# Peptides against a protein of PDB entry 5VVV: the designs that were tried, part 195

Target 1, 276 residues: chain A of PDB entry 5VVV
Amino acid sequence: FLCGVVEGFYGRPWVMEQRKELFRRLQKWELNTYLYAPKDDYKHRMFWREMYSVEEAEQLMTLISAAREYEIEFIYAISPGLDITFSNPKEVSTLKRKLDQVSQFGCRSFALLFDDIDHNMCAADKEVFSSFAHAQVSITNEIYQYLGEPETFLFCPTEYCGTFCYPNVSQSPYLRTVGEKLLPGIEVLWTGPKVVSKEIPVESIEEVSKIIKRAPVIWDNIHANDYDQKRLFLGPYKGRSTELIPRLKGVLTNPNCEFEANYVAIHTLATWYKSN
Target 2, 276 residues: chain A of PDB entry 5VVV as posed
Amino acid sequence: FLCGVVEGFYGRPWVMEQRKELFRRLQKWELNTYLYAPKDDYKHRMFWREMYSVEEAEQLMTLISAAREYEIEFIYAISPGLDITFSNPKEVSTLKRKLDQVSQFGCRSFALLFDNIDHNMCAADKEVFSSFAHAQVSITNEIYQYLGEPETFLFCPTEYCGTFCYPNVSQSPYLRTVGEKLLPGIEVLWTGPKVVSKEIPVESIEEVSKIIKRAPVIWDNIHANDYDQKRLFLGPYKGRSTELIPRLKGVLTNPNCEFEANYVAIHTLATWYKSN

## One batch from the design tools (peptide; made by RFdiffusion4, then SolubleMPNN)

Design b2_p26_5_s2 (from b2_p26_5, 12 letters changed)
Fold by OpenDDE base, seed 2:
Structure b2_p26_5_s2 (fold): chain B 276 residues (1-276), chain A 26 residues (1-26)
Amino acid sequence: as target 1 above (276 residues)
Amino acid sequence: DEENEIAIEFLKKKQKEELELLKQLE
């Protein structure tokens, strides 16, 4: 069971000292996972093709080493979906080289994210792939196999919550393709019925699990505030029955941008997780 | 919920800004 934090917000990323402090807190609270997915790391998303510099590499190596020291699984995410051409072998090779670099930093767990992108494929991809889901699954499976089928590999669908499913969760051709074609060793991220889900009913998890043919990992935006930095979500982790725990592969909270605001959010997630 | 609607609007705006920036660099 993956339980911890995803740094998955827009805005200024946490500094290295904050991330190290996070790992210390996660260990103390018996949480086990950190997903690196800061939207404004340009080499994570907008400039995903660009290799890390020597200085950036040193920082990431230090960060990954710190996660290991605190027995926190460090998952490196990349979001190539803004402008990748899935059918172009050069794009696939570029993605492989980027993940090879991160593997050299000591990273062993990875994620491919296709959240918050257009559903449209370019003309070249339409000639090769039957659908957007087929394109995403193809590259995800290839990368997963290329990396030697790491123990933890995550996929974030474009339809990552109920509201984004067409026509709905149970009838989505996109999610059906993901469920049928994504290799079984790859985990699927899910946000619940909504982008910001006040509640995640058990029935909603059963519904999505059926179509994706696996228990999801929750990317939980309950405490996310990047969308309105005038708000701080200081309340406890709530609206998730403990009956979800045996039906999930994990829960990763995407919390407030303000690092120090997240004490209650993360601590109460830990209490929730340990209550099962 | 209000938070969900604001979040969706924000994400759409961010995606648009990202795509516009990428287009300017091409």
Scores: peptide ipSAE 0.685, ipTM 0.955, DockQ to the pose 0.939
Fold by OpenDDE base, seed 5:
Structure b2_p26_5_s2 (fold): chain B 276 residues (1-276), chain A 26 residues (1-26)
Amino acid sequence: as target 1 above (276 residues)
Amino acid sequence: DEENEIAIEFLKKKQKEELELLKQLE
């Protein structure tokens, strides 16, 4: 069971010292996972093709080493979906080289994210792939196999919540393709019925699990505040029955941008997790 | 709810800004 934090917000990323402090807190609270996915890291998303500099590499190596020291699984995410051509072997090769670099930093767990992108393929991809889901699954499977089938590999679908499913969760051709064709060792991220789900009913998890043919990992936006600069979400982790725990592969909270605001959010997630 | 609607609008705005920036850099 993956339980911890995803740094998955827009805005100023946390500094390395904050991330190290996070790892210490996660260990103390018996949480085990950190997903690196800061949207304003340009080399994570907008400029995903660009290799890390020597200085950035040193920082990431230090961060990954710190995660290991605190027995936290460090998952590196990349979001190539803004402008990747899935059918172009050069693009696939570029993605492979980027993940090879991160692997050299000591990273062993990875994620491919296709959240918050257009649901359309370019003309070249339409000639090769039957659908956007087929294109995404193809590259994800290829990368997963290329990396030697790492123990933890995550996929974030473009339809990552109930609201984004067309026509709905149980009938989504996109999610059906993901469920049927995504390799079974790859985990699927999900935010619940909504982008920001105040409640995640057990029935909603059973529904999505059926179509994706696996238990999801929750990317939980309950405490996310990047979308509203005037709000801080300081309340406890709530609206998730502990009955979800045996039906999930994990829960990663995407909390407030302000690192110092997240004590209650993360601590109460840990209490929730240990209460089962 | 209000938070979810604001979040969706925000994410759509961010995606648009990202795509516009990428087009300007090409």
Scores: peptide ipSAE 0.709, ipTM 0.956, DockQ to the pose 0.946
Fold by OpenDDE base, seed 1:
Structure b2_p26_5_s2 (fold): chain B 276 residues (1-276), chain A 26 residues (1-26)
Amino acid sequence: as target 1 above (276 residues)
Amino acid sequence: DEENEIAIEFLKKKQKEELELLKQLE
């Protein structure tokens, strides 16, 4: 069971010292996972093709080493979906080289994210792939196999919540393709019925699990505040029955941008997880 | 609910800004 934090917000990323303090807190609270996915790391999303500099590499190596010291699984995410051409072998090779660089930093767990992108393929991809889901699954499976089938590999679908599913969760051709064609060792991220789900009913998890043919990992936006700079979410982790725990592969909270605001959010997630 | 609606509009805006910036750099 993956339980911890995803740094998955827009805005100023956390500094390295904050991330190390996070790992210490996660260990103390018996949580086990950190997903690196800051939207404003340009080499994570907008400029995903760009290799890390020597200085950036040293920082990431130090961060990954710190996660290992605190027995926290460090998952590196990349979001190539804004402008990747899936059918272009050069694009696939560029993605492989980027993940090879991160593997050299000591990273062993990875995520490929297709959240918050256009649902349309370019003309070249339409000639090769039957649908957007087929294109995404093809590259995801190839990357997963290229990396030697790591123990932890995550996929974030473009339809990552109930409201983004067309026509709905149980009838989505996109999610059906993901469920049928995505290799079984790859985990699927999900935010619940909504982008920001105040409640995640057990029945909603049973519904999505059926179509994707696996238990999802929750990317939980309950404490996310990047979308509203006037608000801080300081309340406890709530609206999730403990009956969800045996039906999930994990829960990763995407909390407030302000690192100092997240004590209650993360501590109460840990209490919820240990109550099973 | 209000938070979900604000979040969706924010994400759509961010995606648009990212795509516009990428097009300007081509």
Scores: peptide ipSAE 0.704, ipTM 0.955, DockQ to the pose 0.949
Fold by OpenDDE base, seed 3:
Structure b2_p26_5_s2 (fold): chain B 276 residues (1-276), chain A 26 residues (1-26)
Amino acid sequence: as target 1 above (276 residues)
Amino acid sequence: DEENEIAIEFLKKKQKEELELLKQLE
């Protein structure tokens, strides 16, 4: 069970010292996972093709080493979906090289994210792939296999919540393709019925689990505030029955951008997790 | 519900800004 934090927000990323403090807190609270997915790391998303500089590499190596020190699984995410051509072997090779670099930093767990991108494929991809889901699954499976099938590999679908499913969760051709074609060792991220789900009913998890043919990892935006930085979400982790725990592969909270605001959010997630 | 609607609008705006920036850099 993956339980911890995803740094998955827009806005100023947490500094290295904050991330190290996070790892210390995660360990103390018996949480085990950190997903690196800051939207404003340009080399994570907008400039995913660009290799990290020597200085950036040193920082990431230090961060990964710190996660290991605190027995926190460090998952590196990349979001190539804004402008990748899935059918182009050079793009696939570029993605491989980027993940090779991160592997050299000591990272062993990875995620491919296809959140918040256009569903339209380019002409070249339409000639090769039957659908956008087929294109995403193809590259994800290839990368997963290329990396030697790491113990933890995550996929974020473009339809990552109930409201983004067309026509709905249970009938989504996209999610059906993901469920049927994504290799079984790859985990699927899900935010619940909504992008920001105040509640995640058990029935909603059973529904998505059926179509994706696996228990999802919740990317939980309950405490996310990047969409309105005038708001702080200081309340406890709530609206999730502990009955979800045996039906999930994990929960990663994407909390407030303000690192200091997240004590209650993360601590109460830990309490929730340990209560079952 | 309000938070979800604001979030969706924000994400759409961010995606647009990202794509516009990418086009400017080509």
Scores: peptide ipSAE 0.698, ipTM 0.954, DockQ to the pose 0.930

Design b2_p26_5_s3 (from b2_p26_5, 14 letters changed)
Fold by OpenDDE base, seed 3:
Structure b2_p26_5_s3 (fold): chain B 276 residues (1-276), chain A 26 residues (1-26)
Amino acid sequence: as target 1 above (276 residues)
Amino acid sequence: DEENEIAVKFLKEQQKKELEELKKLE
């Protein structure tokens, strides 16, 4: 069970010292996972093709080493979906090289994210792939296999919540393709019925699990505030029955951008997790 | 519900901004 934090927000990323403090807190609270997915790391998303500089590499190596020190699984995410051509072997090779670099930093767990991108494929991709889901699954499976099938590999679908599913969760051709064609060792991220789900009913998890043919990892935006930084979400982790725990592969909270605001959010997630 | 509506709008705006920035660099 993956339980911890995803740094998955827009806005100023946490500094290295904050991330190290996070790892210390995660360990103390018996949480085990950190997903690196800051939207404003341009080399994570907008410039995903670009290799990290020597200085950036040193920082990431230090961060990964710190995670290991605190027995926190460090998952590196990349979001190539804004402008990748899935059918182009050079793009696939570029993605491989980027993940090779991160592997050299000591990272062993990875995620491919296709959140918040257009559903439209370019002409070249339409000639090769039957659908957008087929294109995403193809590259994800290839990368997963290329990396030697790491113990933890995550996929974020473009339809990552109930309201983004067309026509709905149970009938989504996109999610059906993901469920049927994504290799079983790859985990699927999900935010619940909505992008920001005040509640995640058990029935909603059963529904998505059926179509994706696996228990999802919740990317939980309950405490996310990047969409309105004038608001802080200081309340406890709530609206999730502990009955979800045996039906999930994990929960990663995407909390407030303000690192200092997240004590209650993360601590109460830990309490929730340990209560079952 | 309000938070989700704001979030969805924000994400669409960010995506638009990102795509516009990418186009300027080409």
Scores: peptide ipSAE 0.707, ipTM 0.954, DockQ to the pose 0.930
Fold by OpenDDE base, seed 5:
Structure b2_p26_5_s3 (fold): chain B 276 residues (1-276), chain A 26 residues (1-26)
Amino acid sequence: as target 1 above (276 residues)
Amino acid sequence: DEENEIAVKFLKEQQKKELEELKKLE
């Protein structure tokens, strides 16, 4: 069971010292996972093709080493979906080289994210792939196998919540393709019925699990505040029955941008997790 | 709810900005 934090918000990323402090807290609270996915890391998303500089590499190596020290699984995410051509072998090769670099930093867990992108393929991809889901699954499977089938590999679908599914969760051709064709060792991220889900009913998890043919990992935006600069979400982790735990592969909270605001959010997630 | 509606709008706006920035760099 993956339980911890995803740094997955827009805005100023946390500094390395904050991330190290996070790892210490996660260990103390018996949480085990950190997903690196800051939207404003340009080399994570907008400039995903660009290799890390020597200085950036040193920082990431240090961060990954710190995660290991605190027995936190460090998952590196990349979001190539803004402008990747899935059918172009050069693009696939570029993605492989980027993940090879991160692997050299000591990273062993990875994620491919296709959240918050256009649900369209370019003309070249339409000639090769039957659908957007087929294109995404193809590259994800290829990368997963290329990396030697790492123990933890995550996929974030473009339809990552109930309200983004067309026509709905149970009838989504996109999610059906993901469920049927995504390799079974790859985990699927999900935010619940909504992007920000006040409640995640058990029935909603059973529904999505059926179509994706696996238990999801929750990317939980309950405490996310990047969308509203005037608000801090300081309340406890709530609206998730502990009955979800045996039905999930994990929960990663995407909390407030302000690192110092997240004590209650993360601590109460830990209490929730240990209460089962 | 209000939070989800604001979030969805925000994400769409951010995606639009990202795409506009990428187009300017091409």
Scores: peptide ipSAE 0.708, ipTM 0.955, DockQ to the pose 0.975
Fold by OpenDDE base, seed 1:
Structure b2_p26_5_s3 (fold): chain B 276 residues (1-276), chain A 26 residues (1-26)
Amino acid sequence: as target 1 above (276 residues)
Amino acid sequence: DEENEIAVKFLKEQQKKELEELKKLE
């Protein structure tokens, strides 16, 4: 069971010292996972093709080493979906080289994210792939196999919540393709019925699990505040029955941008997890 | 709910901004 934090917000990323303090807190609270996915890391998303500099590499190596010291699984995410051409072998090779670089930093767990992108393929991809889901699954499976089938590999679908599914969760051709064609060792991220789900009913998890043919990992936006700079979410982790725990592969909270505001959010997630 | 509506709008605006920035660099 993956339980911890995803740094998955827009805005100023956390500094390295904050991330190290996070790992210490996660260990103390018996949580086990950190997903690196800051939207404002340009080399994670907008400029995903660009290799890390020597200085950036040293920082990431130090961060990954710190996660290992605190027995926290460090998952590196990349979001190529804004402008990747899936049918172009050069694009696939560029993605492989980027993940090879991160592997050299000591990273062993990875995520490929297709959140918050256009649902349309370019003309070249339409000639090769039957649908957007087929294109995404093809590259995801190829990357997963290229990396030697790591123990932890995550996929974030473009339809990552109930309200983004067309026509709905149970009838989505996109999610059906993901469920049928995505290799079984790859985990699927999900935010619940909505982007920000005040409640995640057990029945909603059973519904999505059926179509994707696996238990999802929750990317939980309950304490996310990047969308509203006037608000801080300081309340406890709530609206999730403990009956969800045996029906999930994990929960990763995407909390407030302000690192100092997240004590209650993360501590109460840990209490919830240990109550099973 | 209000939080989800604001979040969805924000994400769509961010995506649009990112795509416009990428197009200017081509």
Scores: peptide ipSAE 0.710, ipTM 0.954, DockQ to the pose 0.949
Fold by OpenDDE base, seed 2:
Structure b2_p26_5_s3 (fold): chain B 276 residues (1-276), chain A 26 residues (1-26)
Amino acid sequence: as target 1 above (276 residues)
Amino acid sequence: DEENEIAVKFLKEQQKKELEELKKLE
């Protein structure tokens, strides 16, 4: 069971000292996972093709080493979906080289994210792939196999919550393709009924699990505030029955941008997790 | 929910900005 934090917000990323402090807190609270997915790391998303510099590499190596020291699984995410051409072998090779670099930093767990992108494929991709889901699954499976089928590999669908599913969760051709074609060793991220879900009913998890043919990992935006930094979400982790725990592969909270605001959010997630 | 509506709008706006920035670099 993956339980911890995803740094998955827009805005200024946490500094290295904050991330190290996070790992210390996660260990103390018996949480086990950190997903590196800061939207404003340009080399994570907007400039995903660009290799890390020597200085950036040193920082990431230090960060990954710190996660290991605190027995926190460090998952490196990349979000190539803004402008990748899935059918172009050069794009696939570029993605492989980027993940090879991160592997050299000591990273062993990875994620491919296709959240918050357009559903449209370019003309070249339409000639090769039957659908957007087929394109995403193809590259995800290839990368997963290329990396030697790491123990933890995550996929974030474009339809990552109920309201983004067309026509709905149970009838989504996109999610059906993901469920049928995504290799079984790849985990699927899910956000619940909405982008910000006040509640995640058990029935909603059963519904999505059926179509994706696996228990999801929750990317939980309950405490996310990047969308309105005038708000701070200081309340407890709530609206998730403990009956979800046996039906999930994990829960990763995407909390407030302000690192120091997240004590209650993360601590109460830990309490929730340990209550099962 | 108000938070969800704001979040969805924000994400669409961010995606638009990202795509516009990428187009300027081409």
Scores: peptide ipSAE 0.700, ipTM 0.953, DockQ to the pose 0.968

Design b2_p26_5_s4 (from b2_p26_5, 10 letters changed)
Fold by OpenDDE base, seed 2:
Structure b2_p26_5_s4 (fold): chain B 276 residues (1-276), chain A 26 residues (1-26)
Amino acid sequence: as target 1 above (276 residues)
Amino acid sequence: DEENEIAIEFLKKKQKEELEELEKLK
């Protein structure tokens, strides 16, 4: 069971000292996972093709080493979906080289994220792939196999919550394709019924699990505030029955941008997790 | 709820800004 934090917000990323402090807190609270997915790391998303500099590499190596020191699984995410051409072998090779670099930093767990992108494929991709889901699954499976089928590999669908499913969760051709064609060793991220889900009913997890043919990992935006910096979400982790725990592969909270605001959010997630 | 609607609007805005920035660089 993956339980911890995804740094998955827009805005200024946490500094290295904050991330190290996070790992210390996660260990202390018996949480086990950190997903690196800061939207404003340009080399994570907008400039995903660009290799890390020597200085950036040193920082990431230090960060990954710190995670290991605190027995936190460091998952490196990349979000190529803004402008990748899935059918172009050069794009696939570029993605491989980027993940090879991160592997050299000591990273062993990875994620491919296709959240918050346009559903339309370019003309070249339409000639090769039957659907957007087929394109995403193809590259994800290939990368997963290329990396030697790492123990933890995550996929974030474009339809990552109920609201984004067409026509709905249970009838989504996109999610059906993901469920049927994504390799079984790849985990699927899910945010619940909504982008910000006040509640995640058990029935909603059963519904999505059926179509994706696996228990999801929750990307939980309950404490996310990047969308409104005038708000701070200081309340406890709530609206998730502990009955979800045996039906999930994990929960990763995407909390407030302000690192110091997240004590209650993360601590209460830990309490929730340990209560089962 | 209000937070969900604001979040969706924000994400759409961010996607647009990202795409516009990428277009300027090509």
Scores: peptide ipSAE 0.693, ipTM 0.956, DockQ to the pose 0.938
Fold by OpenDDE base, seed 1:
Structure b2_p26_5_s4 (fold): chain B 276 residues (1-276), chain A 26 residues (1-26)
Amino acid sequence: as target 1 above (276 residues)
Amino acid sequence: DEENEIAIEFLKKKQKEELEELEKLK
């Protein structure tokens, strides 16, 4: 069971000292996972093709080593979906080289994210792939196999919540393709019925699990505040029955941008997780 | 709910801004 934090917000990323303090807190509270996915790391998303500099590499190596010291699984995410051409072998090779660099930093767990992108393929991809889901699954499976089938590999679908499913969760051709064609060792991220789900009913998890043919990992936006700079979410982790725990592969909270605001959010997630 | 609606609008805006920036760099 993956339980911890995803740094998955827009805005100023956390500094290295904050991330190290996070790992210390996660260990103390018996949580086990950190997903690196800051939207404003340009080499994670907008400029995903660009290799890390020597200085950036040293910082990431130090961060990964710190996660290992505190027995926290460090998952590196990349979001190439804004402008990748899936059918172009040079693009696939560029993605492989980027993940090879991160592997050299000591990283062993990875995520490929297709959140918050257009559903439309370019003309070249339409000639090769029958749908957007087929294109995404093809590259994801190839990357997963290229990396030697790591123990932890995550996929974030473009339809990552109930509201984004067309026509709905149980009838989505996109999610059906993901469920049928994505290799079984790859985990699927999900935010619940909504982008920001006040509640995640057990029945909603049973529904999505059926179509994707696996238990999802929750990317939980309950304490996310990047979308509203006037608000801080300081309340406890709530609206999730403990009956969800045996029906999930994990829960990663995407909390407030302000690192100092997240004590209650993360501590109460830990209490919830240990209550099963 | 209100938070979910604001979040969706924010994410759509961010995606548009990112695509416009990428187009200017080509």
Scores: peptide ipSAE 0.708, ipTM 0.957, DockQ to the pose 0.949
Fold by OpenDDE base, seed 5:
Structure b2_p26_5_s4 (fold): chain B 276 residues (1-276), chain A 26 residues (1-26)
Amino acid sequence: as target 1 above (276 residues)
Amino acid sequence: DEENEIAIEFLKKKQKEELEELEKLK
């Protein structure tokens, strides 16, 4: 069971010292996972093709080493979906090289994210792939196998919540393709019925699990505040029955941008997790 | 709810801004 934090918000990323402090807190609270996915890291998303500089590499190596010290699984995410051509071997090769670089930093767990992108494929991809889901699954499977089938590999679908499913969760051709074609060792991220789900009913998890043919990992936006600069979400982790725990592969909270605001959010997630 | 609607609007805005920036750089 993956339980911890995803740094998955827009805005100023946390500094390395905050991330190290996070790892210490996660260990103390018996949480085990950190997903690196800051949207304003240009080399994570907008400039995903760009290799890390020497200085950035040193920072990431230090961060990964710190995660290991605190027995926190460090998952590196990349979001190539803004402008990747899935059918272009050069693009696939570039993605492989980027993940090879991160692997050299000591990273062993990875994620491919296709959240918040256009559903339309370019003309070249339409000639090769029957759907957007087929294109995404193809590259994800290829990368997963290329990396030697790492123990933890995550996929974030473009339809990552109930509201984004067309026509709905149980009938989504996109999610059906993901469920049927994504290799079984790859985990699927999900935010619940909504982008920001105040409640995640057990039945909603059973529904999505059926179509994706696996228990999801919750990317939980309950405490996310990047979308509203006037608000801080200081309340406890709530609206999730502990009955979800045996039906999930994990929960990663995407909390407030302000690192200092997240004590209650993360601590109460830990309490929730241990209460099962 | 209000938070979810604001979040969706925000994410759509961000995606648009990202795409516009990428187009300017090409």
Scores: peptide ipSAE 0.709, ipTM 0.957, DockQ to the pose 0.946
Fold by OpenDDE base, seed 3:
Structure b2_p26_5_s4 (fold): chain B 276 residues (1-276), chain A 26 residues (1-26)
Amino acid sequence: as target 1 above (276 residues)
Amino acid sequence: DEENEIAIEFLKKKQKEELEELEKLK
């Protein structure tokens, strides 16, 4: 069970010292996972093709080493979906080289994210792939296999919540393709019925699990505030029955951008997790 | 519900800004 934090917000990323403090807290609270997915790391998303500089590499190596020190699984995410051509072998090779670099930093767990991108494929991709889901699954499977089938590999679908499913969760051709074609060792991220789910009913998890043919990892936006910097979400982790725990592969909270605001959010997630 | 609606609007805006920035850099 993956339980911890995803740094998955827009806005100023946490500094290295904050991330190290996070790892210390995660360990103390018996949480085990950190997903690196800051939207404003340009080399994570907008400039995913660009390798990290020497200085950036040193920082990431230090961060990954710190995660290991605190027995936190460090998952590196990349979001190539804004402008990748899935059918172009050079793009796939570029993605491989980027992940090779991160692997050299000591990273062993990875994620491919296709959240918040256009569903439209370019003409070249339409000639090769039957659908957007087929294109995403193809590259994801290839990368997963290329990396030697790491113990933890995550996929974030473009339809990552109930409201984004067309026509709905149970009938989504996109999610059906993901469920059927994504290799079974790859985990699927899900935010619940909504992008920001006040509640995640058990029935909603059973529904999505059926179509994706696996228990999802929750990317939980309950405490996310990047969308409204005038708000801070200081309340406890709630609206999730502990009955979800045996039905999930994990929960990663995407909390407030303000690192200092997240004590209650993360601590109460830990309490929730340990209660089952 | 309000937070979800604001979040969706925000994400759409961010995606648009990202794409516009990428176009300017070409």
Scores: peptide ipSAE 0.706, ipTM 0.956, DockQ to the pose 0.932

